# Peptides against a protein of PDB entry 9GMZ, part 288

Target 1, 343 residues: chain A of PDB entry 9GMZ
Amino acid sequence: TGFPLELLTRPATERLAYFENYTVAHPRLKEVYEILMRTIAEPAGASFIFVYGASGVGKTTLRLRVEQKLTELALPKLESDRARVPVVGIEAIAPESRYFNWKEYYTRALITLEEPLIDHKFDYGVRGISRDNFGKINVESKVVAPALRRALENALIHRHPDVFFVDEAQHFGKVASGYKLQDQLDCLKSLANMTGILHCLLGTYELLTFRNLSGQLSRRSVDIHFRRYCADSPEDVQAFKSVLLTFQQHLPLAETPNLVDHWEYFYERTLGCIGTLKDWLKRVLSDALDREATTITLKDLQKRALSVAQCQKMFKEIQEGERQLSETEADVQNLRSALGLGA

## One batch from the design tools (peptide; made by RFdiffusion4, then SolubleMPNN)

Design b2_p27_5_s2 (from b2_p27_5, 15 letters changed)
Fold by OpenDDE base, seed 3:
Structure b2_p27_5_s2 (fold): chain B 343 residues (1-343), chain A 27 residues (1-27)
Amino acid sequence: as target 1 above (343 residues)
Amino acid sequence: SVLEKLEKEEKEFEEALEQLRKEEEAK
């Protein structure tokens, strides 16, 4: 199964949009998707889900697919409960300063919660937060972070999403001191506790620092490792090749490019991260469509590839994250052995 | 509609997941 052939007669914008919206199902995505959906359905007293993995592994794609599914499942109930929002998803912004901008975070969360599909007017109980005639939230500059937090708490309670997603959540950890990091975690914990809303934090391996800092969070958190594909695993290599084959079939070009034959080069420049692969192919597709090209060549791929230096940097970050997880697993085994449970 | 598009994309994704499951079970 490939792209709809009718796309070949459509504008470049529609072709590109098709590919952008297309999600390749692959083993790691499936696994994490199923675990995440199950955990959201049955949190078992968890207040947090941590989804961590390499940059470009596909965490945003995972989030979006879960958001879609939760929305679909909620639709029958939303007809009767117009106040409910099934899911909320935001991306955390990297702080410009040594401090996370909570005001911006709360503002973005409020804006996202109050997207125009919600006809039910809500009074936030905070002066300087209003909704215009188009349903857009306006936050006056005078509104301070504690007031925005209360507004968000009230909105989350009233809208009662099944989960609150925060993508790029490692940005909460980009603070000047360890104490401040604990304060950030306590802030998130307090928000989850006050609202009763399950929070899912998606991010890089830097999220492992959050897991380790709070023994109390660990008791109320579920960890999900979104692994990349590893070239030393024959199964992972086969899965990666299968993803390339699927992308090859879903590039809306007149001639199907041969991506699979270049799998090693794709692996070298993506480190087994499917999001990185998709983004690369999107760039190359855009270039090809702009040239009205019939196919994609290796030269086209090379023009938009990450540099070796970028890949080396990304690989070091991945190795450090994978090492930390391996050490944690060893610590668990050591603890079990020390408890007499056996390894 | 935007909803119909989302539903279609989701259905296609679920079908792809199910296909992947079958391929995994066949190994």
Scores: peptide ipSAE 0.210, ipTM 0.789, DockQ to the pose 0.113
Fold by OpenDDE base, seed 4:
Structure b2_p27_5_s2 (fold): chain B 343 residues (1-343), chain A 27 residues (1-27)
Amino acid sequence: as target 1 above (343 residues)
Amino acid sequence: SVLEKLEKEEKEFEEALEQLRKEEEAK
């Protein structure tokens, strides 16, 4: 099954939007999706979920699909409980300064919690937080971070989402001192504990450094490794080729491009990261649509590929993350062996 | 509506996941 053929008669914007919104189901995405959905449904006393993996592996896609599913599952309950929000998802912003902007974080979280569909006005108990006639939250500049935190705590308690997502959560770790990182972890832990809301942090392998600093979070956290496809695994190579096959069928072009024949080149320039692949194909599709082209060529792909230097940098970051995980797994195995437990 | 579009996209994704499940069970 490919794209709807009717798209060929539609504007370039609709064709591009189709591809942008299309999600290829692939083994790694399915695995992490199922684990994440199960963990959200049955957190078993966990306060945190950590989802880590390479940049461009598809963590944002995972988040969005889980948010959609949780929203769908909550719809019957939302009819009876108009105060409830099923899920909250925000993206952490890289701080412009050496300090994480908690005020901005809390403000964005509050804004995201107050979807227009919630008719029930909630009093945040904080002056300078209001809802406009369109249901949009307005936070006055005079509202300080501690007040915004209390407002967010109250809002999370009242709206009771099944999970609070923070995408790009490695940005919490970009603070210049280890002390500040611990303080940030303690803040997040406190927020989760005070609200009783499960937090899911999605990020790069830099999130491991953040996780490892909190020995207390380890007891109340679930870890999900969103792995890339590895070229040394025949199964992973086959899965990657299958993703290429699916993408070529879902590019809304008059002639189906042969992406699979170029799988090695795609792998070289994506490192087995499906998000990177999708973004690449999106750029190429956009160019093709702008030219009213019937298909995409290898030259079109090459024009929008990441440079070898970019790929080398990303690969180094991936290798370091995978190494750290391997060491952790080895440490667990060594501990089990030392305890007389089987591997 | 935007909602109908999201619901359609979600359904298509779930169907694709179910297809992958069947393919994995057949191996």
Scores: peptide ipSAE 0.203, ipTM 0.781, DockQ to the pose 0.103
Fold by OpenDDE base, seed 1:
Structure b2_p27_5_s2 (fold): chain B 343 residues (1-343), chain A 27 residues (1-27)
Amino acid sequence: as target 1 above (343 residues)
Amino acid sequence: SVLEKLEKEEKEFEEALEQLRKEEEAK
């Protein structure tokens, strides 16, 4: 079991693309995928799903897998309902200013929702939104945010996706005041309520701030924690080593590198985050292919590793997020005990 | 299909896990 040996005779670009498209079905990814798919199928009156975890844990990989699966499941229905889009996913962009750019958000959402060359032209009911000769949506600079919102609401109602994904959703929270964060949440709630579309926000532990600000969101939201692998858990260490072995077998090189023997170094520089690991290996593979190298060495790994200072910063951010979750769980237990509900 | 890809990836991970277990038992 491994990469197709024919890749060794192929161009470096094709060899790199193979590895980029390869995914390890590691236990945490599988677990969160199953929970997310079930929640999308049966939201039970939820308007929001929050998926939070460390940066580089693999949230984007999770989103892409769910998008692909929902698209596959919808194919039979799309033959009869040509207006329907099964899923839409966007990435929230960090604002250049201290304020979230709603105009840009709505524009991107509209573009992404209408990018499938759906033969059915939809009238957005808003002047200054048109399709070009290539079928792409063009938004005139004069179109204001409230008009773009109405266009998005109408488009979401008409296309009726099973879920609307927003990746890097912590960027909604990068507002200088808690008051402005609440306004952002109320805006998102209103959009979900007006359209009847389930929203899934994926992001870092900074998304926990959204949970704390709105007791009403907590009643209409499902929370999913995408955990990293922890070195203090023997099961997590075994899973992490198995990920390394799997990637080792799927690096399209003439000589299979021994990544597993360096598992502690990989753990030190990824903090148990598989997305960070894959990105690291991708950079190292790219360098090796550019040099026409037969294998990857420890020196090649060291050249593309995150610095110790970067890892220390990332680890502090992870520890703070994990601490906040642990405290919240303890508070729930304390509340239950105080209510006379057994622990 | 997406399902076939997922099933293949799961099998490959399980095979890697079993290989590591055997290598650790042999030490």
Scores: peptide ipSAE 0.405, ipTM 0.903, DockQ to the pose 0.823
Fold by OpenDDE base, seed 2:
Structure b2_p27_5_s2 (fold): chain B 343 residues (1-343), chain A 27 residues (1-27)
Amino acid sequence: as target 1 above (343 residues)
Amino acid sequence: SVLEKLEKEEKEFEEALEQLRKEEEAK
């Protein structure tokens, strides 16, 4: 089924909001969603979930969908347990310095844990953390990172989310040295262990650096690879075409654009990343609505496409990540062979 | 089809989201 036809008589802002809020269900998203939901429900002693994949593959969409589902599933229980938060999700910020800003991380996590909908006031036991009249948490600048960590630990224990999401988690790895990267991982590991809260780190293939640094982390982590669609796979090409078909049906325009006939161009400029595709179509839809256009043309698409240079850079980053995974698979195979385990 | 099931699940999810949004707006 396409978009509600009544949207054609609605303001451009409402039409754009419809498309923005619309999520195309596609095979890779479904697969990762199901694995992630199952892993959150039954972590089997895991403290971490790593979700890695290309920039623009749809990791944020995955997170949001899981957050919504966990919230939905928790709603009946939240009536009886007003202290509980079903899920916490934050985005890691790129450090301006060679050091990750833990103070900001803890502050943002605390703010997210204490959204205004939580009736139950929690005492963090830390001076300089207060709530305003609207229940919003305020952290004074004088509060130091160790105190904020303790406050976050207490809040996570008290609120007991099923999972703590950190999006753009590759930013933890943007440190000047390997030992500092290990220290960051140990800090996260300590937080997960002290709180008993499962952490899910979503990010680019730069997260693989975290996987390789500690053989001990690998034993307590579940890895989920959110793959892009590959043009060398007929199944992936068909899935990508199906996504284009769904998007063209959900663009709130008077005349349905033929996106599928341009699938190769869409693939060239998205590298098989559905998030990149959605963002592109959103920009093009916005332009079309501003012009009161009845449809989207190839020229409209070309105007908002990523440049070839941007695509080449993104593709190089993807290839490096996919190569690292392939090397890991080869290393496993070599290890199995060396152990006398058949291929 | 797998696609039809996904579309149904998505619609159900969107409906649930809209319900949650309405519940948040009503508070």
Scores: peptide ipSAE 0.039, ipTM 0.571, DockQ to the pose 0.043; fails the geometry check

Design b2_p27_5_s3 (from b2_p27_5, 18 letters changed)
Fold by OpenDDE base, seed 1:
Structure b2_p27_5_s3 (fold): chain B 343 residues (1-343), chain A 27 residues (1-27)
Amino acid sequence: as target 1 above (343 residues)
Amino acid sequence: SIEEKWQKEIEDFQKALEQLKKEEEAK
């Protein structure tokens, strides 16, 4: 079953929106989704979940899908507890300076946490935090980071989300020295402990650096590796081709393009990352709809492809992350052997 | 529902996988 054929008579905006809202439920996404949902339901004393993987693997898609599911599951409880928010999700911003902006982080977290038109006005106990006429939180420039932290702690305790998501969490690690990275991690740990709220950090392989810095977090964290598809695995190649076929069937065009025949080119320019693939196809679809084209050609794909130089850079970053994971696994085996625990 | 949409997306992928397997076996 493909896209609804009625879309062919609809405006380009509706056709594009259909594709944007369509998700391919590929094996790696489904697996990580199931693990993440289970871990959120039964954290077993964990305060953190780390979800790491290549840029463009689909971490944002995973987050959004989990947020939707948690919201749906919470609906019956929200009728009785109108103060509760089931889930909060923010994206960490890359700092303009060498230092992470905690004031901006707390402000964004507060705004996102209170965006639901919750009838119950909560007093944050902090002067300079108000709601506008539309119920949106306004934070005055005079409010300092420690006061915003207290406001966020109180809001998280009162709203009691099942999980707090931070996407692009590697931006916490963009600190000029390893010492400051530890301070950031201790700050996050303190926030999680003070509120009792489970935090899920999603990001690139740079999140692995956070695990190595705090032996205490390792005892209270669950790790989820969101892997890309690898061309050296026949099963992964078959899954990747199946993703292409699924997207091919869900492009709202008069003539179905043959994406599967070009699978090697798609793999070369996405490195097996399905998020990168979807974003590429979205750009190409937008161009095709603007031209009122009946299909997508290889030339249309080439116009919006990542350059070879961009792919080479991304591939080096992926290889370094995958290498670090493999070395960590080897180190664990070596440690076990040295402890007299059989391999 | 969100769940029905997710289940349909899972089924769409599974059908695509089965189609590709049949096409590969026919070659």
Scores: peptide ipSAE 0.618, ipTM 0.954, DockQ to the pose 0.851
Fold by OpenDDE base, seed 3:
Structure b2_p27_5_s3 (fold): chain B 343 residues (1-343), chain A 27 residues (1-27)
Amino acid sequence: as target 1 above (343 residues)
Amino acid sequence: SIEEKWQKEIEDFQKALEQLKKEEEAK
C-alpha cells in the first residue's frame, strides 16, 4: 500500500510533510535500532555508546526513532514521576575556534533537559540560572563553565534519562591538540560517571579517532557501526532497490515515478546512504509540488543531485573510515591468534 | 501509535522486497 490517495487533494505543504515524516524501515536501520535499544535497556556497565557511519547514512533518523520509542515506553512512569525525562538529545556544534566551547555545550544541554513542559521546578544550586514565567531556562552570561557543569550534573541526576544523545559528536575531535582532545574525553567520561547516565555519541567516522584516543573509554563503551549499502553485495543492492521502490510508492504524486529503474544513478549520487537519498527525494518532491507536476522525471532528479565532485569527496571520507575499521578488525584477529585463541 | 506506524513501515519495506524478488524470479 502506498501513500493515502487523499493527499492528492491536499496542499503541497501537507504532501511534503507526509514524505518528511515517512521513514523507510530498511535492514541496516532496523538492525542498528534493535542493537541500540537493547544496549540502552541493558548497558552492562557501559558508560558510552558510539554510533558511527557515513555522513547521510541515517543517524539522525535512528536517534529520532529511539527518542520516540523511549518516550513512549516511559509514559506510564512519567505519570508517577513528574521529575523524570526519558531521553535527552543535543547536537554538538562545530567549534568557531580551535577550542571547544564547554560553556555553550553545558548551557545547551541544560536548556534541552529542562523543556518548558516539565512542571517540576528544580533548584540547580547555581546562581544565575533561572526559569522564566514559561518555564524556559535562562543562563546569565556571568555563569562560568564549572558552575554550568555542576548544574547539568544535578539536572541529569534529578531527571534521570535512560540515555543522553550527542549528535554530530565528531565536533568534539576538532580541537587544536591531542592533549586537549584527551582532556575533553576525560571531561565527558567524568560527566557520565558522576551522573550515572549512559551517553550515546553519534557521528561520522571521525569518531573513530576520538574513540581510539582513550584506552579507558574503550573498556566502558559499546561500538555500533551504521553501515551504508555496498554495490558489491547483491543483498545490499537488493535492499537499496527495495528502499527506492518503497519511496516510489510513498511520493504523494498523481503518477508514480519509476525510481528503481534508475537505481545505479541513485547509488552513484548517494553512495548507498539512505539519509542522503531521502534528502535528495525531498528536494525533488518540493520542486515538483511547486510546479504542480504529476510526476518526477530523471531531469528533475539531476537538477537536485549532488555533484560528482561532492560524491568523490564523500566517498574518500567513507573509504578512509571503512579502512580504519577493517584494520581494527584485523588487529583484533591478530591479537586473538597471538593469544592462541581461535579466530 | 508510534509503534503501529513503525510496524507499517516495516511491512511496506518487506512487501517491496518480496515484489522485487518475484520480478527477478520471473526473468
Scores: peptide ipSAE 0.610, ipTM 0.952, DockQ to the pose 0.835
Fold by OpenDDE base, seed 4:
Structure b2_p27_5_s3 (fold): chain B 343 residues (1-343), chain A 27 residues (1-27)
Amino acid sequence: as target 1 above (343 residues)
Amino acid sequence: SIEEKWQKEIEDFQKALEQLKKEEEAK
């Protein structure tokens, strides 16, 4: 079981694209995928799903996989309902300014929601929103944020996606001094309530701070923790090694590199985050293909590894997030105990 | 299909896990 051997005769670009498009279905990804798919299918009155975890854990991979699956499941219905979009996914941009740019957010959401393949022209009721000759949405610079919001609300209602994904959602928490983070949360709540569309926010552990600001949001939210693999867990170590083995089998190189023997080094430089691992291997593969190398060496890995300083920073951020979650779990347990509910 | 791809990726991981278990048991 490995990559198609025919790839060895194919251009470097195709070999790289194969690896980029390959996903290791590791236990944590599979678990979170199943929970997320189930929650999307049966929200049970939830308006929000929060998916949080370390940077590089694989949240974007999760999102893309769910988007693909939801699209596939919707295909039979889309033949009859050409106005429907099964899923919409955007990435929240880190603000260049000290505040989150809602105008840009709404614009990107509209552009993403209104793919050219949608034959049904929707009138957004907003001047300065049009489709170009290629069917792409064009938003004129004069269109103000409140108008874009209304356009997005109308588009979401009309297209009725099963879920609206926002990746890197911790960027909603980046508010200028004097602005309330609560106002950002209330804006999102309002959008979800007005449209009836389930929102899934994916982000780092910074998203927890955002989530915790609204007790009302908590009542209408489902939380999904996308955990990294921990070196103190034998099961997690075994899973991590299995990820390495799977990747080494799917690197389109003439000689299979032995990644598993270096698992500790991989763990040190990824902190158990599979997305970080995949991105590292992509860089190394690209270099190897450029050199027409037959395999990947430890030296090749070392050249593209994150620095120790970067890993230390990432680890501190992870530890803080994991600590906050552990405290929350303890609080829940204390509450249950106080209520006379068993542990 | 996307589903077939996902199932294959799951199978690939399971095979890798089984292989590693066998290698660890043999040591």
Scores: peptide ipSAE 0.636, ipTM 0.956, DockQ to the pose 0.848
Fold by OpenDDE base, seed 2:
Structure b2_p27_5_s3 (fold): chain B 343 residues (1-343), chain A 27 residues (1-27)
Amino acid sequence: as target 1 above (343 residues)
Amino acid sequence: SIEEKWQKEIEDFQKALEQLKKEEEAK
């Protein structure tokens, strides 16, 4: 079944919102979702989950779906424990300097933990952290990072989320020196250990460099590779075409556009990344709705496509990440062979 | 519910996959 036909009589804003809120439950998303949900439920002593994949593969969509599900599962318990927050999610900010801004990170995490709707005001015991009249946390500029860390540790212990999500976590790795990167890893590890809260870091393949720096993190971490669809796999091509078919059925337009016939062009400009595809279609839909168009044409698609240069850059980054993973797999196989373990 | 929405989205994809398979088998 496609979109609700009643949307055709609704404002453009409502039509766009419908599409924005629609998710294609494609095989890779479903697989990673199931693995992630299982790992959160049964971490087996893991302190970290690493979810890595191409930019625009759909990591934020995955996070949002897991957050929604964890919230739904927690609802019965939240009635009895009003202090509990089921899940916390933040986005790591790219450092403006050679140093990661931990003060900003801790502040954002605290703000996210303290949704205005939480009736139980927690005293952080830190001077310069207050709540305004609207229940929003205010952190004074004079509050130092170590104090904010302690406040966050206390808040995480008190709120006891099932998982702490950090999106765009590759930004932790964007520091000038390996030593500082190790310190950042140790900081995150300490936060997870001190709070007992499972951390899930979502990021690009640059996150692999961060993950590989700590042999100790690897022992306490679960890895989840969120793969793109590959054009050299018939199964992946079929899945990608099915995503296009699903999206075309859920574009709230009077005439269903034929996206599937243009699958190669969509693949060329998305590299098999469904998040990139959705964002593209969202832009095109917005333009179509603004024009009160009945459908989307190839020309409309071309107008909002990523440039070839952008796609080439993204593809190089993907290839490097996929290569790094393939080398790791080959190294394991070589090690097994060298140990006399069958392939 | 969130679960019902997710199940519907799964079903939508599965139907699309089945439709494409039928169309490809008919060519």
Scores: peptide ipSAE 0.601, ipTM 0.951, DockQ to the pose 0.845

